# Designs tried in a protein design run: peptides against a protein of PDB entry 6B9H. Part 41

Target 1, 151 residues: chain A of PDB entry 6B9H
Amino acid sequence: AELCESLLTWIQTFNVDAPCQTVEDLTNGVVMAQVLQKIDPAYFDENWLNRIKTEVGDNWRLKISNLKKILKGILDYNHEILGQQINDFTLPDVNLIGEHSDAAELGRMLQLILGCAVNCEQKQEYIQAIMMMEESVQHVVMTAIQELMSK

## One batch from the design tools (peptide; aimed at target 1 Q138 H139 I145)

Design b2_p26_8_s4 (made by RFdiffusion4, then SolubleMPNN; from b2_p26_8, 12 letters changed)
Fold by OpenDDE base, seed 1:
Structure b2_p26_8_s4 (fold): chain B 151 residues (1-151), chain A 26 residues (1-26)
Amino acid sequence: as target 1 above (151 residues)
Amino acid sequence: SEEETQKILEQIQKAIEEKRKKREEE
């Protein structure tokens, strides 16, 4: 999926500790959790991050468990901190991500994280980072932002 | 807000246009 590919490139700019080279690398949620902590370490603090299991291997049940926690965190963050700026009518299916590594659904998950980045306290930092990316990626990211924040 | 959203989109669009202009000058 084009959305997932572009947002994977975007995620890689965070340089988190966990491997993040492939779609499969993201399916356990560890990378996403670490990215969220970078976006807002006061909200996604160490206590929150420690709830995400790091050694899940290929266990899709554990992947889904992590992904559900992350999705909940994003939705709570949107409600409690961002003031409902993110459109959540089309939530990702974390079951498909965990069990089947579904790139389209993963793309939607990463899109929600993008929404957190461009609405957080340090939003300008992440906007500037997007402005430095390749044009093709910028186009996809811009479209993704439009979709997230449209009414 | 919609205003903030529009500001974000305009910044990204401007960056895209700048890259386009650079290619045209090459």
Scores: peptide ipSAE 0.368, ipTM 0.821, DockQ to the pose 0.926
OpenDDE base, seeds 2, 3, 4, 5: peptide ipSAE 0.361, 0.216, 0.245, 0.215; ipTM 0.819, 0.702, 0.709, 0.700; seeds 4, 5 fail the geometry check

## One batch from the design tools (peptide; aimed at target 1 I127 I130 Q138 H139)

Design b2_p27_1 (made by RFdiffusion4)
Pose (drawn by RFdiffusion4):
Structure b2_p27_1 (pose): chain A 151 residues (1-151), chain P 27 residues (1-27)
Amino acid sequence: as target 1 above (151 residues)
Amino acid sequence: EEEEEEEEEEEREETKEFFEELLEEAE
């Protein structure tokens, strides 16, 4: 905890098209997919994004379907591009995100996305950007990185 | 109050050093 909201501030720095003001705004997977495309458009391309349904509303089943596709993409990216540098022993429970808007599991998903950003080809720029954020957010990001980079 | 200020200063220093090292590795 103290992970979901700090990482929400970090997500907001991407200024993606979908709304990203609240924890609920992240539960359908659209903001996360758009952020991943910004992190690595050569991998999370348009063909990939097209699989994420928009206009999900309160349909938690579709939220879960979207989140499973996003987590599948992150795990594949970790394996195929990042050489397994992101710790994936504990997967976020996307069913709880969809059924209960579980912020703790959402924080874990956002931690995996942070892991993608700090290990991608543009990791220098993403780290430099974090260094301009509020100190409280940086501290939480530091803890999240330490966890996700450890073996 | 003094102990809180020392703890906040130490946390800021550690966070800064972490990101300086992480950035050096990312270069």

Design b2_p27_1_s1 (made by RFdiffusion4, then SolubleMPNN; from b2_p27_1, 13 letters changed)
Fold by OpenDDE base, seed 1:
Structure b2_p27_1_s1 (fold): chain B 151 residues (1-151), chain A 27 residues (1-27)
Amino acid sequence: as target 1 above (151 residues)
Amino acid sequence: SLLEKLLEELKKEETKKFFEELLAKAK
């Protein structure tokens, strides 16, 4: 999916420790968790990150468990910190991500993370970083942001 | 084609404008 591809490129700019080259690399949630910690380390602190299992391999059950925790974290962050500035009307199906590496659903997950970045305390820096990316990626990101902010 | 080029330029300008405005709001 185009959304997933563009947002994967965006995710890669965070230079997290976990491998993040492929869609499959993101399905265990470890990269996403590390990205969230970079976005807001005060909220997604080490204690939160330690709840995410890092050695899940191909175990889709463990992947789904991680993804559920991450999704909950994102939603809680939206409500508690961002004041629901992003729309969660369409939540990703973490089961499809964990079990089938569904790119479309993964894209939705990454979109929520994008929402965190462009609304967090360091939103200015993340927006500027996006503006440095290829135009094609920027356009997809724009569309994703617009969808998040729409009523 | 010319039309394709024009549409691409409009797309780029739209994107640029969007993030400039978003950035302005962020400051």
Scores: peptide ipSAE 0.668, ipTM 0.923, DockQ to the pose 0.957
OpenDDE base, seeds 2, 3, 4, 5: peptide ipSAE 0.668, 0.666, 0.668, 0.668; ipTM 0.922, 0.922, 0.923, 0.923

Design b2_p27_1_s2 (made by RFdiffusion4, then SolubleMPNN; from b2_p27_1, 8 letters changed)
Fold by OpenDDE base, seed 5:
Structure b2_p27_1_s2 (fold): chain B 151 residues (1-151), chain A 27 residues (1-27)
Amino acid sequence: as target 1 above (151 residues)
Amino acid sequence: MEEEKREEEKKRKETKEFFEKLLEEAK
């Protein structure tokens, strides 16, 4: 819960078009997809983004479908672009996110996106942005990054 | 209360140093 709340605050700094005020807002994956496009628009291009359905509503099956695509995109990005620098042995359960809005699993998904941000071409800018956030949020984000780097 | 304050200060310092190091490594 603490991880999810802190990373939700972090996600909000991206100022994406989709609503991103609550945990529920993130469960359809649309915000996550838009954030990933901002992180690396060359990789997460318009063709990739168009595969994410935006008219989802409360349909948890569609949410899960989107989340699976996003998770695959993150893993492929890590392998193809980042050189497998993200520790992904513990993957989020997208079924629990889509069907039950599980905050803990959502936190793990956002943690993977955090890994993309702090390893991408513009990693310096994202690190600097984190350093401007609330101290309590920074501490949680630090812990999340440390976990990703641990092997 | 004082002990709590000291622990918060330690966390703040640790966090700041972590990101400063991370930023340097990113350059």
Scores: peptide ipSAE 0.667, ipTM 0.919, DockQ to the pose 0.948
OpenDDE base, seeds 1, 2, 3, 4: peptide ipSAE 0.666, 0.666, 0.664, 0.666; ipTM 0.919, 0.919, 0.918, 0.918

Design b2_p27_1_s3 (made by RFdiffusion4, then SolubleMPNN; from b2_p27_1, 11 letters changed)
Fold by OpenDDE base, seed 1:
Structure b2_p27_1_s3 (fold): chain B 151 residues (1-151), chain A 27 residues (1-27)
Amino acid sequence: as target 1 above (151 residues)
Amino acid sequence: SEAEKEREERLRKETREFFQQLLEEAK
C-alpha cells in the first residue's frame, strides 16, 4: 500500500537500532516502539519499552501482543499528553499485521505514530524533517495527517 | 503529458503550502 510504503520511508529517518528496511521488519512492533521512545522518551520510557518483547522471530502471537501494547500506548498518549488531537475512529487491525503482515493495516498503525510526531513537544523538528523528504512521500504524509486531524 | 505536468505541479504546491502552514502553527 502507498501509505505503508511512504510511512516506512518516514520511519527509516529515525535511525532506530532495530532493522527497519522491510514491511516484515515492522510487524513485531520493535521498530515502532523505539520510534515512539524517540518521539517522547519521558512518556515512552524504558519501563514502557521493556514491556515490548524484542526476540519475537516469526511468532505471530508475540507480534500481536507487542502491537496491542503499542496501540494502547499511542491511544493513551493521545488522551493524556496530546489532548485528543488524533482521530482514532479507524483503529488498525493488529491481528492482520502480526499474522499476515497486512500492509494496509500496518500503514494505519504508522499513521497513528505520525500523529504523535506532529503533535509532540518536538513537532517543529519532525515537520521540518518531513518537508525535506521526497515530494511524493510528502504528499502521502500530508493526506495521512489530514485524515488524523479531521473530526 | 501537459495535463500530467499541471496535475503534479498543483499537488506539489498544495503539499508545500500545507506543511508551511502546519509548521507556522507549530511555532
Scores: peptide ipSAE 0.652, ipTM 0.920, DockQ to the pose 0.957
OpenDDE base, seeds 2, 3, 4, 5: peptide ipSAE 0.651, 0.648, 0.650, 0.651; ipTM 0.919, 0.918, 0.919, 0.919

Design b2_p27_1_s4 (made by RFdiffusion4, then SolubleMPNN; from b2_p27_1, 10 letters changed)
Fold by OpenDDE base, seed 4:
Structure b2_p27_1_s4 (fold): chain B 151 residues (1-151), chain A 27 residues (1-27)
Amino acid sequence: as target 1 above (151 residues)
Amino acid sequence: MEEERRKEEEEKRKTREFFEKLLEEAS
C-alpha cells in the first residue's frame, strides 16, 4: 500500500534501534513503540515501553498483543494529551497486521503515529522533517494528515 | 506532456503550501 510505504519511509527517519526496513519489521510493534517514545518520552516512558515484548519472532499472537497495547497508547495519548485532535473512528485492525502483515492496516497504524507527531509538543520539528522528504512521500503524508484532521 | 508537467507542478505546489500552512499553525 502506498500509505504504508510512504509512512515506513517516514518512520525510518526516526533512526530507532529496532530494525525498520520492511513492513514485516514493523508488525511486532517494537519500532512503533520506540518511535512513540521519541515523540513523547514523558508519556511513552520506559515503564510503558517495557510492556512491549521485544523478542516475539514470528509469533503473531505476541505481535497482536504488542499492537493492541500500542494502539491503546496512541488512543489514550490522543485523548489525554492531544485533546482528540485526530480522527480515530477508523481504527487499524491489529489482528490483520500481526497475523498477515497487512500493509493497509499497518498504514493506518502508522497514520495514527503520524497524527501524534504532527500534534505533539515537538510538532514543528516533525513537520519540518517531513518537508525535507521526497515530494511524493510528502504528498502521501499530506493526504494522511488531512484524513486525520478532518471530522 | 505539458499538461502532465503542469499537474505535477501543481501538486507539488499544493503539498508545499499545505505544510507551510501547517508549520505556521504549529508555530
Scores: peptide ipSAE 0.653, ipTM 0.917, DockQ to the pose 0.956
OpenDDE base, seeds 1, 2, 3, 5: peptide ipSAE 0.651, 0.652, 0.652, 0.653; ipTM 0.917, 0.917, 0.917, 0.917

Design b2_p27_2 (made by RFdiffusion4)
Pose (drawn by RFdiffusion4):
Structure b2_p27_2 (pose): chain A 151 residues (1-151), chain P 27 residues (1-27)
Amino acid sequence: as target 1 above (151 residues)
Amino acid sequence: SSTEELLDTFLTTVQERKDEKEEEEEE
């Protein structure tokens, strides 16, 4: 805890098209998919993004379907591009995100996305950007990185 | 690796700043 909201502030720095003001705004997977495209458009391309349904509303089943596709993409990216540098021993429970808007599980998903950003080809720029954020957010990001980079 | 060295620099910098802030609060 203290992970989800700090990482929400970090997500907001991407200024993606979908709304990203609340925890609920993240539960359908669209913001996360758009952020992944910004992190690595060569991998999370348009063909990939097209698989993520927009206009989900309160349909938790579709939220879960979207989130499973996002998590599948992150894990594949970790394996195929990042050489397994992101710790994936504990997967976020995307069913709890969809069924209960579980912020803790959402924080874990956002941590995986942070992991992608700090290990991608543009990791230098993403780290430099984090260094400009509020100290409280930086400290939480630091802890999250330590966890996700450890073996 | 170069990625590890970059992340270690980031983590060390943020940690030193956090320790200084905790010392000022204790004073």

Design b2_p27_2_s1 (made by RFdiffusion4, then SolubleMPNN; from b2_p27_2, 13 letters changed)
Fold by OpenDDE base, seed 1:
Structure b2_p27_2_s1 (fold): chain B 151 residues (1-151), chain A 27 residues (1-27)
Amino acid sequence: as target 1 above (151 residues)
Amino acid sequence: SETQQLLNEFLQKVQEKKEKKEKELLE
């Protein structure tokens, strides 16, 4: 829960168009997709973003569909662009995120997005932004980064 | 600080992995 809460705060720093105030706001994947586009707009381009359905409401099946596409995008990005620098230790269960808004699994999903940010071409800028966050959040985020790269 | 230490450790790991991949591409 602490991981998810801290990474939600981190996600909010991107100031995307979609609502991102609560855990529930993230479960449809729209915020995640918009964040990924900001991280690397050349890879997560408009064509990629258009594959993510924005009008899903409470339909957990559509949420899961979006989340699966996002997870695939992250994994492909790791392989094709980041050179497999992020360890695939434990992948998030997108079913639990979409159907039950599981905070622990959502935290794992956001952690993978964090991995994309701190390994992309603009990694230094994202790292510096993290260094300016509130201390308790900063600590959790940095610990999450260490977990991604040290296993 | 602990955060700065984690940052340095992370950057070191990133660099090591980058060098490893570059070496593999050259071999």
Scores: peptide ipSAE 0.045, ipTM 0.568, DockQ to the pose 0.031
OpenDDE base, seeds 2, 3, 4, 5: peptide ipSAE 0.039, 0.039, 0.044, 0.045; ipTM 0.550, 0.553, 0.562, 0.572

Design b2_p27_2_s2 (made by RFdiffusion4, then SolubleMPNN; from b2_p27_2, 11 letters changed)
Fold by OpenDDE base, seed 1:
Structure b2_p27_2_s2 (fold): chain B 151 residues (1-151), chain A 27 residues (1-27)
Amino acid sequence: as target 1 above (151 residues)
Amino acid sequence: SSTQELLDKFIKEVSERAKEREREELE
C-alpha cells in the first residue's frame, strides 16, 4: 500500500536500533515502540518499552500481543496527553498485521504514530523534518494527517 | 490552536507544491 510504503520511509528517519527495512520488519512492533519512545520518552519510558517483547521471531501470537500493547499505548497517549487530537474511528486490525503482515493495516498503525509525532511536544521539529522529505512522500503524509485531524 | 495552525501551514505548503507540479505536467 502507498500509505504503508511512504510511512515506512518516514519511520526510517528515526534511526531506531531495530531493523526497519521491510514491512515485515515492522510487524512485531519493536520498531514502532522504539519510535514512540523517541517521540515522547517521558510517556513511552523505559518501563513501557520493556513490556514489548523483542524475541518474537515469526511467532504471530507474540507479534499480535506486542501490537495490542502499542495500540493501547497510542490510544492512551492520545487521550491522556494529546487531548483527543487524533481521530481513531478507523483502528488498525493488529491481528492482520501480526498474522499476515497486512500492509494496509500496518499503514493505519503507522498513521496513528504519525498523529502522535505531529501533536507531541516536539511537533514543530517533526513537521519540519517531514518538509525535508521527498515531495511524493510529503503528499502522502499530508493526506494522512488531514485524515487524522478531520474528525 | 497553535498545533492546528502549524499543521494548516504545513498542509497548505505541500498542497501548493503539488498543484504547481500538476500544472507543469499539463504544459
Scores: peptide ipSAE 0.188, ipTM 0.675, DockQ to the pose 0.885
OpenDDE base, seeds 2, 3, 4, 5: peptide ipSAE 0.125, 0.156, 0.167, 0.069; ipTM 0.660, 0.658, 0.622, 0.596; seed 5 fails the geometry check

Design b2_p27_2_s3 (made by RFdiffusion4, then SolubleMPNN; from b2_p27_2, 15 letters changed)
Fold by OpenDDE base, seed 2:
Formats: sequence, C-alpha cells, structure tokens
Structure b2_p27_2_s3 (fold): chain B 151 residues (1-151), chain A 27 residues (1-27)
Amino acid sequence: as target 1 above (151 residues)
Amino acid sequence: SETDELLEEFIKKVEEKEKKKLEEELK
C-alpha cells in the first residue's frame, strides 16, 4: 500500500494525458503505457501504444488484457534494451490489479516501471527528479530501487 | 539519514554497473 501510494505520486510527475489521481485510475494500464512511452519513445512507440485499449471503463477483462501487454512490454524492454539489468524479480499479478484493484500488486507493477526509468537512456534525469521528491516519498522510491538492483 | 544511505548505495550500484558495461564495450 505504501509502495503503491508513493509510486503513484512518482507516476504523477510524468504529466501524462490520462487521469492518474487514484489507484483505480491506473488499473486499466493507460497511464502506465503513456509513462513507458515517455521513458523510451523509440521502444514504446505509437505502434506499441496503439495496442493498449483506451476505452476500457469498468471492464476488468479489458484491463487485464492491457496490463498483460504492458507487463510483456516491460519484460521485453528489460531483455532487449536494458540487457536484463532487472532479473529474477517477483512479477505482479495483473489479474488482481485488473479485477480487484489490488494496490500491492499494482505497486509491484509500478516498481517495474520505476526500474525501466532508472536504467533507461535518460536514467540520470529520472534519478535527479526522484532526488528532488518529498522525503517520505523519496525514501520509499529509493528503497524500491534498491530492491530491484539487488535482485 | 537513512534516505541518504539508500541514495549513496544506489548511486554506487549504478556506477558499478555503468563501469562494467563500459569495460565490456571496450573489449
């Protein structure tokens, strides 16, 4: 819960077009997809983004479908671009995110996105931004990064 | 502070990985 709350605050710094005020706002994956595009627009390009359904509503099956695509994208990005810098990590259960808005699993999902940001080409900019965040949020984010880097 | 320690540890790990990457590229 604390992880999810802090990472939600972090996600909000990206200023994406989709609403991202609540945990529920993130469950359809649209915000996460837009964030990933900002992290690496060459990899998460328009063709990739267009695979994510934007008009999902409360359809948890469509949410899960989007989330599975996003998770696959993250894993492929780590393998193909980041050279498996993040490996052997517990994967989030996207079914629990889509169907039940599980904050703990959502936190794990956002943590993977965090891993992409702090290992991408523009990692320095994202690290600097994190260093400027409010201390309590920064602490949780940094702990999350440490966990990723130790796996 | 604890946050400072975590930051320092993270920076160290990032630098080590970047160093290793550079070394591999130079082979």
Scores: peptide ipSAE 0.107, ipTM 0.667, DockQ to the pose 0.033
OpenDDE base, seeds 1, 3, 4, 5: peptide ipSAE 0.066, 0.023, 0.038, 0.042; ipTM 0.594, 0.513, 0.573, 0.595

Design b2_p27_2_s4 (made by RFdiffusion4, then SolubleMPNN; from b2_p27_2, 12 letters changed)
Fold by OpenDDE base, seed 4:
Structure b2_p27_2_s4 (fold): chain B 151 residues (1-151), chain A 27 residues (1-27)
Amino acid sequence: as target 1 above (151 residues)
Amino acid sequence: SETEELLQQFIQTVQERQKQRELEELL
């Protein structure tokens, strides 16, 4: 999926500790959690991060458990901190991500994280970073932002 | 590029929203 690949490229700019080179690397939620902590370490603090199991391997049930926590965190953040800036009418299916590494649903999940980044306290820096991305990737990311911010 | 312009417009929108919130806090 074009969305997933472009957002994977975007996620890689965060330089998190967890491996984040492939779609499969993202399916356990660890990278996502670390990215969210970078976006807002006060909200996604160490206590929150520690709820995400890091030693998951290929256990899709554990992946789904992590992903559900991530999704809840994003939604809570959107409601409590961002003031409902992200349109979450269509939520990603974390079951498909965890069990099947569904790129389309993963893309939707990463899109929500993108929404957090472009609406957080450091939104200007993240938007500027997006503007420095390769043109084709930038276009996809921009479209994803537009979709999130549409009413 | 056109994409950059659109992103800049987004930046402007975000900034305007922030300014509006700050203004409302002063009222």
Scores: peptide ipSAE 0.070, ipTM 0.589, DockQ to the pose 0.065
OpenDDE base, seeds 1, 2, 3, 5: peptide ipSAE 0.058, 0.065, 0.047, 0.064; ipTM 0.596, 0.599, 0.587, 0.606

Design b2_p27_3 (made by RFdiffusion4)
Pose (drawn by RFdiffusion4):
Structure b2_p27_3 (pose): chain A 151 residues (1-151), chain P 27 residues (1-27)
Amino acid sequence: as target 1 above (151 residues)
Amino acid sequence: AEEEVEETEELLEEFFEQVEEEEEEAE
């Protein structure tokens, strides 16, 4: 905890098309997919994004379907591009995210996305951008990175 | 691959040092 909201501030720095003001705004997977396209458009391309349904509303089943596709993409990226540098021993429970808007599980998903950003080809720029954020956010990001980079 | 890991570690080391120094100054 203290992970989800700090990482929400970090997500907001991407300024993606979908709304990203609240925890609930993240539960359908659209903001997360758009952020992943911004992190690596060569991997999270348009063909991949097209698989993420928009206009989900309160349909938690579709939220889960979207989130499973997002998590599948992150795990594949970790394996195929990042050489397994992101710790994936504990997977976020996307069913809890969809069924209960579980912020803690959402924080874990956002931590995996952060892992992608700090290990991608543009990791220098993403780290430099984090260094301009509020200190409180940087400290939480530091803890999240330590966890996700450890073996 | 080794060079990419080393670079990532150097970038994160600089970031962690900055966060630790700012926390010590605030105390």

Design b2_p27_3_s1 (made by RFdiffusion4, then SolubleMPNN; from b2_p27_3, 14 letters changed)
Fold by OpenDDE base, seed 4:
Structure b2_p27_3_s1 (fold): chain B 151 residues (1-151), chain A 27 residues (1-27)
Amino acid sequence: as target 1 above (151 residues)
Amino acid sequence: MEKKKEETEKLIKEFEEYVRKKKEEKE
């Protein structure tokens, strides 16, 4: 999916420790968790991060478990910290991500993380980084942000 | 190079303004 591919490129700019070169690399949630910690380490602290299993292999049940925790974290963050500044009406299906590596649903998950980045304390830095991305990728990312911020 | 920098900064500000405006609309 175009959204997933562009957001994967965006995710790669975080330079997290976990491998993040492919869609499959993102399905266990470890990269997402590490990215969220970079976005707001006070909220997504070590205690939160430690709830995410790091060695899940191809166990899609463990992937789904991780993804559910991450999704909850994102939603809680939006409610508690960001004041529901993004539209979370359409939530990703983490089952499809974990079990089938569904790129469309993964894109939706990454879009929520994008929403966290552009609404967090360091929003200006993340917006600047997005503005410096390759134009085709930037277009998709910015469109995704607009969708999140629209009513 | 300087012209490009100006254009980039303008776009950044416009985008930030857009985000701000959308936040205000939801508040």
Scores: peptide ipSAE 0.078, ipTM 0.609, DockQ to the pose 0.085
OpenDDE base, seeds 1, 2, 3, 5: peptide ipSAE 0.069, 0.078, 0.064, 0.065; ipTM 0.602, 0.611, 0.593, 0.598; seed 2 fails the geometry check

Design b2_p27_3_s2 (made by RFdiffusion4, then SolubleMPNN; from b2_p27_3, 14 letters changed)
Fold by OpenDDE base, seed 3:
Structure b2_p27_3_s2 (fold): chain B 151 residues (1-151), chain A 27 residues (1-27)
Amino acid sequence: as target 1 above (151 residues)
Amino acid sequence: MKEKEEETKKLIEEFKKYVEEKKKEKE
């Protein structure tokens, strides 16, 4: 999906320790967890990060477990820190991400992380970084942000 | 909270204008 492809490119700008070259690399949640820690290390601290299992391999059950924890973290962060409500009916299906590497659902998951970045304390820096990206990626990312802000 | 939200909206609006200007420059 176009959304997933563009947001994968965006995720790569965070320069996290975990591999993040393909859609499959993101399905275990480790990259996403490390990105969230960069966005707000006070909230997504080491204690939170330690709940995410790193040695997952191809075990889709462990992937789903990690993804559920990450999704919960995002939702809690939005409610407790960002003061925003998220419609549960539009949430990504983490089962499809973990078991089938579903790009569409992964795109929705990454969009939620994008929402955290553009609403956090360092929102200006993240928006400026997006303005330096390739035009086609900028368009998709900007559209994704606008969709989140219209909810 | 409301003030921070308004700040974000303004930043996005500026970004949108930037992208539109870049498209016009390519025409």
Scores: peptide ipSAE 0.203, ipTM 0.719, DockQ to the pose 0.726
OpenDDE base, seeds 1, 2, 4, 5: peptide ipSAE 0.028, 0.058, 0.062, 0.030; ipTM 0.556, 0.568, 0.571, 0.551

Design b2_p27_3_s3 (made by RFdiffusion4, then SolubleMPNN; from b2_p27_3, 16 letters changed)
Fold by OpenDDE base, seed 2:
Structure b2_p27_3_s3 (fold): chain B 151 residues (1-151), chain A 27 residues (1-27)
Amino acid sequence: as target 1 above (151 residues)
Amino acid sequence: MQEKIEETQKLIQEFEEKVLKKKKEKE
């Protein structure tokens, strides 16, 4: 999916420790959790990160468990810190991500993380970084942001 | 290609305006 591919490129700019070269690499949630910690380490602190199981392998049940925790974290962050600025009418299906590596649903998940980045305390830095990305990727990312911010 | 670049620039402008508006509303 175009959205997922562009957001994967965006995610790679965070340079997290976990592998993040393919869609499959993101399905266990470890990369997502590490990215969220970089976005707001005070909220997504070490205690929160430690709830995410590493070394999941191909165990789709563990993937789903991680993804559910991450989605909850994002939603709680949006409510408690961001003031519910993100449109959450269509939430990603983490079961499809974990069990089937569904790129469309993964794209929706990454879009929520994008929403966290462009609304966090360091939002201006993330926005500026996006504005300097390759044009085709930038277009998709900016469109995704507009979708989140629209009411 | 040029059309897509122009569309992106428009989206950036619209986003900046929206962000600024929301920031002012929170103050």
Scores: peptide ipSAE 0.054, ipTM 0.604, DockQ to the pose 0.041
OpenDDE base, seeds 1, 3, 4, 5: peptide ipSAE 0.034, 0.045, 0.053, 0.057; ipTM 0.581, 0.595, 0.598, 0.616; seed 5 fails the geometry check

Design b2_p27_3_s4 (made by RFdiffusion4, then SolubleMPNN; from b2_p27_3, 14 letters changed)
Fold by OpenDDE base, seed 2:
Structure b2_p27_3_s4 (fold): chain B 151 residues (1-151), chain A 27 residues (1-27)
Amino acid sequence: as target 1 above (151 residues)
Amino acid sequence: MEEKKKETEELIKEFEEKVKEKEALKK
């Protein structure tokens, strides 16, 4: 999916430790968790990060478990810190992500992370970084932001 | 929270305008 590919490119700008070159690389949630920690390390602290299992391999059940924790973290962050500045109008199906590497659903989840970035304390810096991205990626990312903010 | 939301909306609006300007210059 175009959304997923563009947001994958966006995710790669965070330079996290976990591999993040393919859709499959994101399905275990480790990259997403590390990105969230960079977005707000006070909220997504080491204690939170340690709840995400690493080295899950191809175990889709462990992937889903991680993804559920991450989704919950995002939703809780939105409620507790961001004050519902973004909506959960279309929640990603983490089962499809974990079991089938569904790119469309992964895109929706990355979109929620994008929502965290553009509403967090460092929102201006993240928005500025997006403005400097390659145009095709920038367009998709901006559209994704618009969708979040319009719901 | 409402004030923070408004701030975000303004930043997004500014972002959109800058992108439009960039696209206009490209064409």
Scores: peptide ipSAE 0.101, ipTM 0.646, DockQ to the pose 0.793
OpenDDE base, seeds 1, 3, 4, 5: peptide ipSAE 0.101, 0.064, 0.071, 0.067; ipTM 0.644, 0.605, 0.616, 0.610; seed 1 fails the geometry check

Design b2_p27_4 (made by RFdiffusion4)
Pose (drawn by RFdiffusion4):
Structure b2_p27_4 (pose): chain A 151 residues (1-151), chain P 27 residues (1-27)
Amino acid sequence: as target 1 above (151 residues)
Amino acid sequence: TAEIEEIKALPEDERQTAMLEWLMEHT
């Protein structure tokens, strides 16, 4: 905890097309998919993004379907591009995100995304950007990175 | 963990430098 909201502020720095003002705005997976395309457009390309349904509304089943595709993409990226540098022992429970808007599980998914950003080819720029954020957010980001980089 | 808590407790310029170096090393 104190992970989800700090990482929401970090997500907001990407200025993706989909709304990203609330925890609920993140539960359908569209913002996350758009952020991943910004992190690595060579991997999270248009063909990949097309698989993520937009206009999900309150359909929690479709939220889960989208979130499973996102998590599958993050895990594949970790394995194929990042050499397993992101700790994936505890997977976020995407069913709880969809069924209950569970912010803690959402925080864990956002942590995986942060992991992608700080290990991608543009990790220097992403880290520099974090260093410009509010101190309170930086501290939470620091804790999240320590966790996700440890073995 | 102790290292990152020591870095967070530093004065502002020292904290910013140590935090940046630490992130560049551990990522």

